# Ledger of designs, part 29: peptides against a protein of PDB entry 4N78

Target 1, 186 residues: chain A of PDB entry 4N78
Amino acid sequence: HFQVICRLLGYQGIAVVMEELLKVVKSLLQGTILQYVKTLMEVMPKICRLPRHEYGSPGILEFFHHQLKDIVEYAELKTVCFQNLREVGNAILFCLLIEQSLSLEEVCDLLHAAPFQNILPRVHVKEGERLDAKMKRLESKYAPLHLVPLIERLGTPQQIAIAREGDLLTKERLCCGLSMFEVILT
Target 2, 155 residues: chain B of PDB entry 4N78
Amino acid sequence: MAELQMLLEEEIPGGRRALFDSYTNLERVADYCENNYIQSADKQRALEETKAYTTQSLASVAYLINTLANNVLQMLDIQASQLRRMESSINHISQTVDIHKEKVARREIGILTTNKNTSRTHKIIAPANLERPVRYIRKPIDYTILDDIGHGVKW

## One batch from the design tools (peptide; aimed at target 1 L169 E172 R173, target 2 T113)

Design b2_p15_7_s4 (made by RFdiffusion4, then SolubleMPNN; from b2_p15_7, 5 letters changed)
Fold by OpenDDE base, seed 2:
Structure b2_p15_7_s4 (fold): chain B 186 residues (1-186), chain C 155 residues (1-155), chain A 15 residues (1-15)
Amino acid sequence: as target 1 above (186 residues)
Amino acid sequence: as target 2 above (155 residues)
Amino acid sequence: SFLDKLKEIAEESLR
């Protein structure tokens, strides 16, 4: 599903969606969640002493349950605050999955374009073959596919300009050095 | 443009009219030859005259058809050339627009991105948060990211 | 050319 969304939206669509999600997340964090956190901090017991280990795990749990009873019984926390946190979590996950899907798509595009851009894959050299000889053979095999040099030789000035720009756009991808998710986490 | 117009408005219609006129004339010639053969005391002479008229008529029709066909072919070639030029222009515009749209889209999404913490070696200078159009720092694209994905494709 | 000869014959027929 996320792959399809990435394909449908493209870079511009993804940017718009991400911006809107960031706004929503910011609004949720700075608004309702912050208010609930402040309220929770106010109702938190000022002095919560660790019960003695002698009460055992059940006794300690009951103690904390009693101390936090007001928080646990706060109905709005369960219904509104947790829902907002879920929304934030979902938004973050959505952004992560979109970025991952986009990265996969970009990688596929780069792989498909590589033969046309004089980018040769690292070939696994079988034992006994010279890497250099194999690479030269590959280079010779794909040399006719180099698009920009071909167009520079046969194309019009306008076509050459378009080819160069297209080549640059094809090479420059987000997955090569940029992360959206890191911005979201910041 | 002038040549195409002449072909469409004058040469081709003129050729069609000439061919039609030739058709009507051929019928008259046929009637004449038939009557002449029946009425003539010298049937051999009449036959030779008929052969001469038939040859002449055939040659004239062949010429008219050839001229018309050549004019039509020329017209089609001119039109095809015009269409090819138009197609080329449209394609160029389309590609230019697409490239522009892509650049705009990339700028927009670029604002939402930060440099991946790649290992210590190449300090990818995080573009300063300045509102300035994120100049795509043409840093060499590290294609090593493709190394992890490419291991499975047995060509 | 053959076409030139045809043209001559055709022109003679139109005359």
Scores: peptide ipSAE 0.021, ipTM 0.625, DockQ to the pose 0.012
OpenDDE base, seeds 1, 3, 4, 5: peptide ipSAE 0.020, 0.019, 0.021, 0.025; ipTM 0.627, 0.610, 0.637, 0.636; seed 5 fails the geometry check

Design b2_p15_8 (made by RFdiffusion4)
Pose (drawn by RFdiffusion4):
Structure b2_p15_8 (pose): chain A 186 residues (1-186), chain B 155 residues (1-155), chain P 15 residues (1-15)
Amino acid sequence: as target 1 above (186 residues)
Amino acid sequence: as target 2 above (155 residues)
Amino acid sequence: DKFLEMLIEIAEEAL
């Protein structure tokens, strides 16, 4: 699903959705969640020690039950507090997962562009062979496929300018050195 | 474009009217052969001149049509090439707009991004100078090696 | 990729 969502939205669609999800998270954190956090903070026990081991686990469980009774009995703890938090969590997961799908989408695009952009994989080296001497030979084999130099050789200035722009857009993808989840959290 | 204007404004309309002139002039020539036969004292001569005019009328109508047909074809060939060049120009404009729309989309998502500081190194990196193997040499106990450290006491 | 296909078409036309 995320794969399809990435393809259909593109960069502009994904960006707007992320910007809008930030507005939703902001609305919830500074809104209903904040209201309930302030309310439950007062219902909270002002102080609460952690009992020594001596008191045993069953007595510690009893102690936490009494100290947190008002939290455990709060009627809207699930239907509101947990629900709102779940929505915020899902919004964060969407941003993370959608970025991962975009990264996969971009890497595949780049793999198909490599033949037309003079990008060769490492070649096997037998005895008496140097990669330096061989990679250059392989580059000659795929020389007719190097798009930009071919258009600069036979193309019109208009075709050349358009080729340069398209070649730049093709080789520059977010997965080459950029990320978003960090900015989302910040 | 100059050859097209010449075809559309003069040569085609002109060659066309020259065809209409043939329409009117031939009906005159048909009457003349009839009259020239009637006035003719020599019926065989007047028939041979009618035949001459018939053959000439045929050669003329075929020539006028051929000339006009070549002009119409040249016009269509030129117009076909115009559409060929125009499509090429429209395609470039389209490619240009696509590049622009993409730049706008990328600029929009670029706001939500930062550098991912990732690097690549080796599993093991040996030091530039490996530790020299130091030979063992016996030496006596010396109770004076600390005399220079702090407030020593020499003996 | 659309831009890769466009570059391939331009290269073919140039040939």

Design b2_p15_8_s1 (made by RFdiffusion4, then SolubleMPNN; from b2_p15_8, 5 letters changed)
Fold by OpenDDE base, seed 5:
Structure b2_p15_8_s1 (fold): chain B 186 residues (1-186), chain C 155 residues (1-155), chain A 15 residues (1-15)
Amino acid sequence: as target 1 above (186 residues)
Amino acid sequence: as target 2 above (155 residues)
Amino acid sequence: SKFLEQLKQIAEESL
């Protein structure tokens, strides 16, 4: 599904969706969640000492449950705050999955473009074959597919410009060194 | 443009008219030959004359048809060339627009991106030994490194 | 081409 979304939206559509999600997340974090956090901080016991180790895990849990009883019983926390946190979480996950899907799509594009851009795959050299000889054979095989040099030789100046720009755009992908998700986390 | 216009407006219509006129002329020639053969005392001579007129008439018609056909072919070639030029122009515009749109889109998404901190944890330990510049063997870009990024969530 | 030229000549002679 995310792959289809990435293909349909393209870079622009993804950018718009990501921006809107960021706005939503920001709004949730700075608005409702912040308010709940402030309220929780006000209700939070000022002195919460670690219970003695002697109480064991169940006793410690009960102690904290008792200390936080008012917080846990806060109905709005369960219904509204947690829902908003889920929304934030979903938004983050959505962004992550979109980025991953986009990266996959970009990789596929790069792979498809590689023969046309003088990018040769790593050839598994069977034992006894010279790597250099295989590479030369591959280079010679794919040489006619080099699009930019071909157009530079046969094309009009306008076609050459377009081909160069297209080549550049094909090579410059987000997956090569850019992360959207890091920005979102920031 | 002028050549195409001349073909469409003058040469082809003119050729069609000439061909039509040739029909009436051929009918006259046929009538003449028939009458001449009937009236002539020397039937052999009349026949030879008829053959000559027939050959001439056929040659004339063949010439007219050939001229007309060539003009039509020329017209079609010019039109085909015009269409190809138009197609090329449209394609160029389309590609330019697409590239522009893509650039805009990339700028927009680029704002939402940061450079992946590849923690160069690898201290480039400058090898102490001036190893001879190993010929830059173009290591094929191993796109398999990218395979690990995509294999995440088996949904 | 030669044939066409010949036809042209014949046609011109008939006019």
Scores: peptide ipSAE 0.029, ipTM 0.635, DockQ to the pose 0.012
OpenDDE base, seeds 1, 2, 3, 4: peptide ipSAE 0.026, 0.026, 0.029, 0.028; ipTM 0.621, 0.631, 0.611, 0.633

Design b2_p15_8_s2 (made by RFdiffusion4, then SolubleMPNN; from b2_p15_8, 4 letters changed)
Fold by OpenDDE base, seed 5:
Structure b2_p15_8_s2 (fold): chain B 186 residues (1-186), chain C 155 residues (1-155), chain A 15 residues (1-15)
Amino acid sequence: as target 1 above (186 residues)
Amino acid sequence: as target 2 above (155 residues)
Amino acid sequence: DKFLEMLKQIAQESL
C-alpha cells in the first residue's frame, strides 16, 4: 500500500501529506497531550521513593500501582490521551513507512537509469578473469545507451538541456543523502 | 506554407480539372477515330491513326494522373512534416513543464528533509588479534529438526 | 524517370 501511495502521490503529494501530518502531530502534542501531561504532573505524587527491594517485584508493583492509582483510574487518560498518543504513533509510523517505500522506489529508479547514465555495477570476476577487462567490455556494451552523450551528439540544444537536467534529476534522489524521518523526529 | 497552399489551392484542383477536361477530349478523339474509320477507304491507315491517338491519349492521361498523384504525395509529405514539427514542439513543452513540476515538487519535499548523518564510519579498528578465520564448517542443515514443526503425519 | 519524361513528351505533343 505504501509503495502505491508513493507512486501515486509523487514527491509533491508526499510532501503535502507529511506537512499535514506534522501539523496534526504538533497540534496533538502541544494541545491535548500537553494538557494531559500537565494534569498528570499535578496529580503525580511529589515524593515517589523506590520501595525497599525486600518487597519483591510484586510488592514493588503494588506499591507503584497504589501510588499511581489516581492516574491509572483517570478515565480520560485511557480514552482521550492514549488515543491521541496512538494517533501520533500512527503518524510517525506512517511517515517512516512512506520514507522507506519512497527510498525503495528511488533505488529502483536509480537502478533502472544506471545503464543509461554510465553507472555500471561491479561485475563478479571468476578466477582468472581480469576485472578491468570485464568492466571495459561491459562499458563498451552499454556505451550506446548513454543517453546524455547520445543526445549531445544528435539532439537539438533544447533536447540537450532537457537531457542534462533530466539526468541530474535522476541522479539526485532523497535516498542518496536526505532523510525526512529525522526531520519528523525533530 | 506557400508550397502547401499552392498544392492545395492550385495544383491539385488544377490537376483534377485537367483530368476532367481530358475525359471530354478523349471522348472527342474517340468519336473522331470512329468516324474516320467508318469513312476512310483505307481501313488500315485509319486503324493506325486510331492506334496512334489511343497511345497518345493514354500517355496524356497517365501523365496527368502521375502529376496529380505526385502533387498529392508532396502535399501529404509536407503535412506529415508539419505534424512532426508540431509534435516535437508539444513534446518539448511537455517535458519542460514536467521538469519544472518535478523541481517544484523536489523543493517542497526538500524542505522536509535533512542530511542523513553519515555516521562517520568509525574506522572499524580491526581488533589487533587476528582472530583466525574460524573455518566455516558447513554443518549440514539437519532438516529433521523441522519434522516436528509441520503437520506432517508422524509415521 | 525516363518513362515519365516520355509520357510528358507525349502529353506535350498531344496538345
Scores: peptide ipSAE 0.033, ipTM 0.715, DockQ to the pose 0.012
OpenDDE base, seeds 1, 2, 3, 4: peptide ipSAE 0.029, 0.025, 0.028, 0.029; ipTM 0.709, 0.709, 0.701, 0.708; seed 3 fails the geometry check

Design b2_p15_8_s3 (made by RFdiffusion4, then SolubleMPNN; from b2_p15_8, 7 letters changed)
Fold by OpenDDE base, seed 2:
Structure b2_p15_8_s3 (fold): chain B 186 residues (1-186), chain C 155 residues (1-155), chain A 15 residues (1-15)
Amino acid sequence: as target 1 above (186 residues)
Amino acid sequence: as target 2 above (155 residues)
Amino acid sequence: SPFLQKLIEIAQQSL
């Protein structure tokens, strides 16, 4: 599903969606969630001493449950605040999954374009074959597929310009060095 | 453009008219040949004349058809060439626009990106000293201490 | 024109 979304939206569409999601997340965090957090901080017991170790894990849990009873019983916290947090979480996950899907698509595009751009994969050399000879053979095999040099030789000036620009755009992908998710987390 | 115009306005219509006129003339020639053969005392001579006219007429029609056909073909070739040039221009514009749109889109999304911190994932060297599992000594939980905190409903 | 020549030949043969 995310792959399809990435394909449909493209870079521009993804950018728009991400921007809007960021706005929504920001609004949720700075609005409702912040208000609830402030309220919770106000109602939190000022003095919560760690119960003595003698109460054991269940006793400690019960103690904290009692101290936080008012917070746990706060119905609005469960219905509104947690829902908003869930929405934020979903938005973050959505962004992550979109970025991952986009990265995969970009990698696929790069791989498909590679033979046309004189980018040869490192071929596993079987034992006994000279790596250099194999690479040279591959280079010679794919040399006719080099698009930009071919167009430079046979194309019009306009076609050459377009080919060069297209080649550059094909090589420069976000997955090579950029992360959207890091921005979302900041 | 001038050549195409000449073909469309002068050569092709002219050729069509000539062919039509030729058709009418052929009918007249046929009538003449028939009458001449009937009226002539020398039937052999009349026949030879008819053959000559027939050959000439066929050659003339063939010439007219060939000329017209060539002009039409030339016209079509010129038009096809013009269409190809237009198509090429449109394609060029389309590609230019697409590239531009892609550049804009990439800039827009680029604003939402940061450089991947190739932070060398420092191998979290697991501290060699496995902290000895602190033996969890289960001390019995005395729950009696909690009895005083609850509002015991003294039944 | 080869075509004209052929037409003339056909006409001559039919005659």
Scores: peptide ipSAE 0.026, ipTM 0.625, DockQ to the pose 0.010
OpenDDE base, seeds 1, 3, 4, 5: peptide ipSAE 0.026, 0.025, 0.022, 0.026; ipTM 0.621, 0.610, 0.620, 0.628; seeds 1, 4 fail the geometry check

Design b2_p15_8_s4 (made by RFdiffusion4, then SolubleMPNN; from b2_p15_8, 5 letters changed)
Fold by OpenDDE base, seed 5:
Structure b2_p15_8_s4 (fold): chain B 186 residues (1-186), chain C 155 residues (1-155), chain A 15 residues (1-15)
Amino acid sequence: as target 1 above (186 residues)
Amino acid sequence: as target 2 above (155 residues)
Amino acid sequence: DKFLQQLIEIAEQSR
């Protein structure tokens, strides 16, 4: 699903969605959640000491339940605050999954473009084979596919410019060193 | 452009008119030959004259048709070339626009990104200066991410 | 004579 979303939205769409999500999260955090947190802080017992261990686990639980009764009985906490927190959590997860999916798509694009950009994978060498020889063969095999040099040789100046720009855009991907998720967490 | 215009406006229409006129002329020639044959005391001479006119007329028509055909072909070739050039131009514009759109999109998403911290430290370090240009650090492509996708050999 | 002239003109145009 997220892959499809990434493909459908592209960079532009993802950016828009992410921005809107950030706004939503910000509004939730600075608005409703903050208000509830403040309220909770106000109703929090000023003095809450650990009961004696002699009461056992059930007794201790009851003690804290009693001390926190006002918080537990705060209906809006469960229905509104926790829901908002879930929404924030979902937003975070969404962002994470989108980034992951986008990264996969980007890597796929990079892999598909690699032969055309003179980016060759390291070839597995069997025992007795020379890596250099294999790599040279591979280079020779894919040399005609090098798009930019080909266009530089055969193309118009405009085509060359476009090819170079396209090549650059193809090589530059977010997955190469950028993270959206880290920004979301900040 | 001038050549195409000349073909379209002058040569081809002129050729068509010439062919049409030739039809009328041929009819007159035919009438002349018929009358000449009937009126001539020397029918053999009249026949030879008719043959000569017929041959000449056919040659003329053939020439006119050939000339017109060649002009039409030339016109079509020029038009085809123009269309190819237009197509190329449109494609160039389209590609330029696409690249521009892509750049814009990337900038927009880029502002929502930060450099991946290699440091294992879970410290959510709030980036102090929001305004620092996101320095793009090229990291080697980790192809292992795709190990589970497709028929790729685990290297 | 006019006809011949027209034929000649056509022939000349075809040359």
Scores: peptide ipSAE 0.023, ipTM 0.703, DockQ to the pose 0.009
OpenDDE base, seeds 1, 2, 3, 4: peptide ipSAE 0.022, 0.019, 0.018, 0.019; ipTM 0.711, 0.711, 0.704, 0.705; seeds 1, 3 fail the geometry check

## One batch from the design tools (peptide; aimed at target 1 C176, target 2 R107)

Design b2_p16_1 (made by RFdiffusion4)
Pose (drawn by RFdiffusion4):
Structure b2_p16_1 (pose): chain A 186 residues (1-186), chain B 155 residues (1-155), chain P 16 residues (1-16)
Amino acid sequence: as target 1 above (186 residues)
Amino acid sequence: as target 2 above (155 residues)
Amino acid sequence: STFGKEITGTAEELLN
């Protein structure tokens, strides 16, 4: 699903959705969640020590039950507090997962662009062979496929300018050195 | 474009009227052969001149049509080339707009991004100079090696 | 860059 969502939205669609999800998270954190956090903070026990081991685990469980009774009995703890938090969590997960799908989408695009952009994989080296001397030979084999230099050789200035822009857009992807989840959290 | 204007404004309309002139001039020439036969004292001579005019009328109508047909074809060939160049120009404009729309989209997501500081190194990196193997040499106990440390006491 | 950010890597470095 995320793979399809990435393809259909593109960069502009994904960006707007992320910007809108930030507004939703802001609306919830500074809104209903904040109201209920301030309310439950007062219902909270002003102080609560961690009992020594001596008291034993059953007595510690009893102590936490009494100290947190008002939290355990709070009627809207699930239907509101947990629900709102779940929405915020899902919004964060969407941003993370959608970025991962976008990264997979970009790397596949780049794999297909490599033959037309003079990008060769590492070649096997037998005895008496140097990669330096061999990679340059392989580059000659795929020389007719190098798009930008071919158009600069036979193309019109208009075709050349359009080629340079398109080549730049093809080789520059977010997965080459950029990320978003960090900015989302910040 | 100059050859097209010449075809559209003069040569086609002109060659076309020259055809209409043939329409009117031939009906005169048909009457003249009839009259020249009637006035003719020599019926055989007048028939041979009618034949001459018939053959000439045929050669003329075929020439006028051929000339006009070549002009119409040249016009269509030129117009076909115009559409070929125009499509090429429209395609470039389209590619340009697509590049622009993409730049706008990438600018929009670029706001939500930062550098991912990732690097690549080796599993093991040996030091530039490996530790020299130090030979063992016996030396006596010396109770004076600390005399210079702090407030020593020499003996 | 097309994203308006510094791109520390390249497609060549990424694919290799």

Design b2_p16_1_s1 (made by RFdiffusion4, then SolubleMPNN; from b2_p16_1 with T2V A11P)
Fold by OpenDDE base, seed 1:
Parts: structure tokens; C-alpha cells; sequence
Structure b2_p16_1_s1 (fold): chain B 186 residues (1-186), chain C 155 residues (1-155), chain A 16 residues (1-16)
């Protein structure tokens, strides 16, 4: 599903969606969640001493329950705050999944373009074969597929320009060194 | 462009007119030949003359048709070439626009990105020198040396 | 860079 979304939206659409999600997340964090956190801080007991271990686990739990009774009884915490947190979480996850899907798409594009862009796969050299010889053979095999050089030789100046731009756009992908998700997390 | 215009405005219409005129002339020639044959005392001569006129007229018509046909074909070829050029231009523009849109989109999304801190996987340069596992010769710590220092409880 | 930021990685590095 996310793959389809990425394909449909493209870079522009993804950017728009991500921006909006960031705004939503920011709004939720700075608004409702912040308010709840502030409220919780106000209700939180200033001094919560660890009860004596002598009361055992149940007694300690009861003690903390009593100390946090006001927090636990705060019904709005369970409903509104948790919902907002869930929304934030969902938004983050959505961003992550979009980025992952986009990365996969980009990798696929790169893989498909590789033979045409003089990007050769690392050849597993069997024992006894010279890496250089295999690489040379591969280079020779794929040399006719090099699109930009081909167009540079046979194409019009306009075609060459377009080919170069296209090549650049094909080679430069987010997955090569950029992350959106890291921005979301900061 | 000038050639196409000439073909469309002058050559082809002119050829059509010429062909029409030739048709009219053929009818006149036919009438003449018929009358000449009827009136001529020498029918053989009249027949030969008719054959000559007929051949000439047919040749002329054939020439006109051929010329007209060639002009039409030429016109079509020029038009086809123009269409191809136009198509190429449109494609070029389209591609340029698409590239531009893509660049804009990429800039927009780029703002939302940060460089991956590629943890430089320190190429653990495996020290080429496999330091021979220093066989930790566990020198048996001869704890006997410590026997003299401690007030050993004489069993 | 098309993205307005320098991309540190190359496709070759990613695909190898």
C-alpha cells in the first residue's frame, strides 16, 4: 500500500504529505500533549518517597496507586491524551513507512538504471578468476548500453542536455544519503 | 515553408486546372478526329493523324497526372516532416517541463531531509598482520611464591 | 544536488 502511495504521490506529493504530518505532529505535541503534561506535572506529588520495602510488592503498589490516584482518575488522560499520542505515533509510523517505501522505489530505479549508467554490479569472482578480467568483460558487455555517452555521440544538443539532466535525476536519490525520518525525530 | 506553400497554392491547383483543361482539349481533339476521319477522302491518313493526336493527347494527360501526383506526394512528405518536427518539439518541451517539475519536487522534499549520519563504519581495517594470537601462555601463576609471605596456618 | 543538499553516498556504494 505504501509503495503504491509513493508511486502515486511522487516526490512532490510525499513532500506535501510529510510537511502536513509534521505540522500535525507539532501541533499535537505543542498543544494538547503539552497541556496534559503540564497538568500531570501539577498533579504529580512533589515528594514521592519509596515506601519501605517491608510492605511488600502489593503494599508498594497500593502506595503508589494512592499517590497517583489523582493521575489515574484523570479520565481525560486516558481518552484525549492517549488518543493524541496515538495520532502522533501513527503519523511517525506513517512517515517511516513512506520513507521506507520511497527508498525501495528509488533503489529499484537505481538498479534498473545501473546498466545504462555504467554502474556495474560487484562480481563475485570464483576462485581462480581474475577480478580484472571479469570486470573488463562486464564493462565491455554493458558499454553499448551507456545511454548518456550514446546520446552525446548521436543526439542533438537538446537531447544531450535532457539526457544529462535525466541521468542526474536518476543517479541522485534520497536513499543514497538523505533521510526524512531523521528530521522527524529531531 | 515556401515550397509547401507553392505546392498548395500554385502547383497543385495549377496542375488540377491544367488537367481539367487537358480533358476539355481531349474532347475537342476527339471531335476533330472524328470529323476529320469522316470528311477525309484518305481514311488511312486520317487514321494515322488520329492516332498521332490521340497519342500526343494521352501522353500530355499522363504527364499532367504524373506531375500532379508527384506534387501531391511531395506535399504530403513535407507535411509529414513538419508534423514529425512538431512532435519532436512538443516532446522536448514536455520533457523539459517534466524535468523542471521533478527538480522542484526534489527541492521541496530535500528540505525535509537531513544527511544520514553514515556511521562511518570504520573499516575495521583488519590489521593485515593477523597479530598471531599471542598464545597467552598462561604462565601458571606459581602461587607458591606467595606461600612464604602469608602466615600459613600450619595445619 | 537536485535535492538542495549534498548527497554523501553514490548509487554505486548503495548498490554494492
Amino acid sequence: as target 1 above (186 residues)
Amino acid sequence: as target 2 above (155 residues)
Amino acid sequence: SVFGKEITGTPEELLN
Scores: peptide ipSAE 0.342, ipTM 0.764, DockQ to the pose 0.764
OpenDDE base, seeds 2, 3, 4, 5: peptide ipSAE 0.336, 0.329, 0.335, 0.337; ipTM 0.763, 0.762, 0.761, 0.766

Design b2_p16_1_s2 (made by RFdiffusion4, then SolubleMPNN; from b2_p16_1 with T2V)
Fold by OpenDDE base, seed 1:
Structure b2_p16_1_s2 (fold): chain B 186 residues (1-186), chain C 155 residues (1-155), chain A 16 residues (1-16)
Amino acid sequence: as target 1 above (186 residues)
Amino acid sequence: as target 2 above (155 residues)
Amino acid sequence: SVFGKEITGTAEELLN
């Protein structure tokens, strides 16, 4: 589902959605959640001492229930505050999933483009001497697929420019070193 | 462009007119040849003249048709080439616009990104020294040393 | 960078 969304939205659409989600999250955090937190802080007992262990687990629980009775009885906490927190959580998760899906799409694009861009996979060869030979073989195999050099040789100046721009856009991807989610967490 | 215009406005219409005129002329020549053959005392000569005129007329018509056909073909080739060039131009513009849009989009999303803290995966340089499994020789803690200190309950 | 920020990694590094 998220893959489809990423494909449909593209970079621009994802950016717009992410920006709006960030605004929503910020609004929720600075608005309703903050108000509830402030209210909760006001009703929190100033001094809550740990009851003596002699009361056992039930007694300790009752003690804390008594101390926090006003908080527990605050019905709005269970409804509005938790719902808002859930919405924030969902928004964060949504952002994460979008980024993950986008990264997967980008990686797939990079993988598909690699043979055309002279990006060769690292061949794990058990014996070191065969690595160079394999690499040379791979280079030779994919050399005819190098699109930009081919266009540079055969194409018009305009085609060359477009090819270079396209190559750049293909190679430079967010997954290579940028993260949106880290921005959300900050 | 000048060649195409000349073909469309002058050569092809001119060729069509010439062909039409030639057709009209052929009818006149045919009538002339028929009358000449009927009126001529030397029918053999008249026949030869008719053959000559017919051959000449047919050759001229064939030439006109061929010229017209070639001009039409040239016109079509030029038009096809122009269409291909237009297509190429449109494609180029389209690609340029798409690239531009993509760049804009990427800049927009880029604002929402930060560099991944690539925790330098410290290549856990496997310490070359295979830490010899320190055979934890569990020296049996000889608890017998403590036997002398403890007031052993004499069972 | 097309994203307006320097990308620390390359496609080649990512794919390898």
Scores: peptide ipSAE 0.341, ipTM 0.770, DockQ to the pose 0.720
OpenDDE base, seeds 2, 3, 4, 5: peptide ipSAE 0.331, 0.331, 0.333, 0.337; ipTM 0.768, 0.769, 0.767, 0.773

Design b2_p16_1_s3 (made by RFdiffusion4, then SolubleMPNN; from b2_p16_1 with T2V E13S)
Fold by OpenDDE base, seed 4:
Structure b2_p16_1_s3 (fold): chain B 186 residues (1-186), chain C 155 residues (1-155), chain A 16 residues (1-16)
Amino acid sequence: as target 1 above (186 residues)
Amino acid sequence: as target 2 above (155 residues)
Amino acid sequence: SVFGKEITGTAESLLN
């Protein structure tokens, strides 16, 4: 489904969706969540010392439960905050999945374009074969498929310009070194 | 353009009219030949004249048809060439627009990106000293002690 | 770069 969405939206659509999601996330973080955090900080015990280990795990838990009772009660009363956090989480996950799907699409595009752009796959050399000979054979096999040189030879100046621009757009992909998800996490 | 216009407006219509006129003329010639054959005392001469007229008429019609056909073919070739040029122009414009749109889209999405921190795969240097797996004696953590404190999710 | 940011990696580096 995410792959279909990525294909349908393209870069522009994905950008728009991501921008809107970022706005929503920012709004949630700066609004209800921030208010919740501020309130929680106000009710947070100023001095919470680790109870003596002598009380055992149950006693320690009860101690912390008592110390955090107001926080727990507040959190229960403000279930909206958890919902907002869930929404933020969902938005983040959505962005991650979109980026992953986009990356897959881009990788596929790169793979498909590779023979036309003089990008040769790594050749596994079988025992006894010279790597150089195999590479030369592959180069010779794919040389006629090099699109830009072919168009430069046979095409009009306008076609050449378009081909070069298209080649650039094909080669430069987000997956090559850019991440949207990292921006969302900061 | 001028040649195409001449073909469409003058030569082809003119050729069609000429062919139509030739048809009418052929009918007159046929009538003449028939009457001449009936009225002539020398039927052999009349027949030879008819043959001559027929041959001339057929040659004329053939010429007119050939000329018209060639003009039509030329017209079609010119039109086909024009269409190809138009198609090429449209394709060029379309591709240019698409590239531009793509560049705009990529710039927009690019604003939302940062460089991937290729975390140097720190060679996880396997710590040389495999600390002997301290036999994790799974002391069963008796979580039952927590049953009284939390809202007991009754499993 | 078409994305307005320099891309550190190349298609070739990803595919190889």
Scores: peptide ipSAE 0.315, ipTM 0.765, DockQ to the pose 0.658
OpenDDE base, seeds 1, 2, 3, 5: peptide ipSAE 0.314, 0.306, 0.298, 0.312; ipTM 0.766, 0.767, 0.761, 0.773

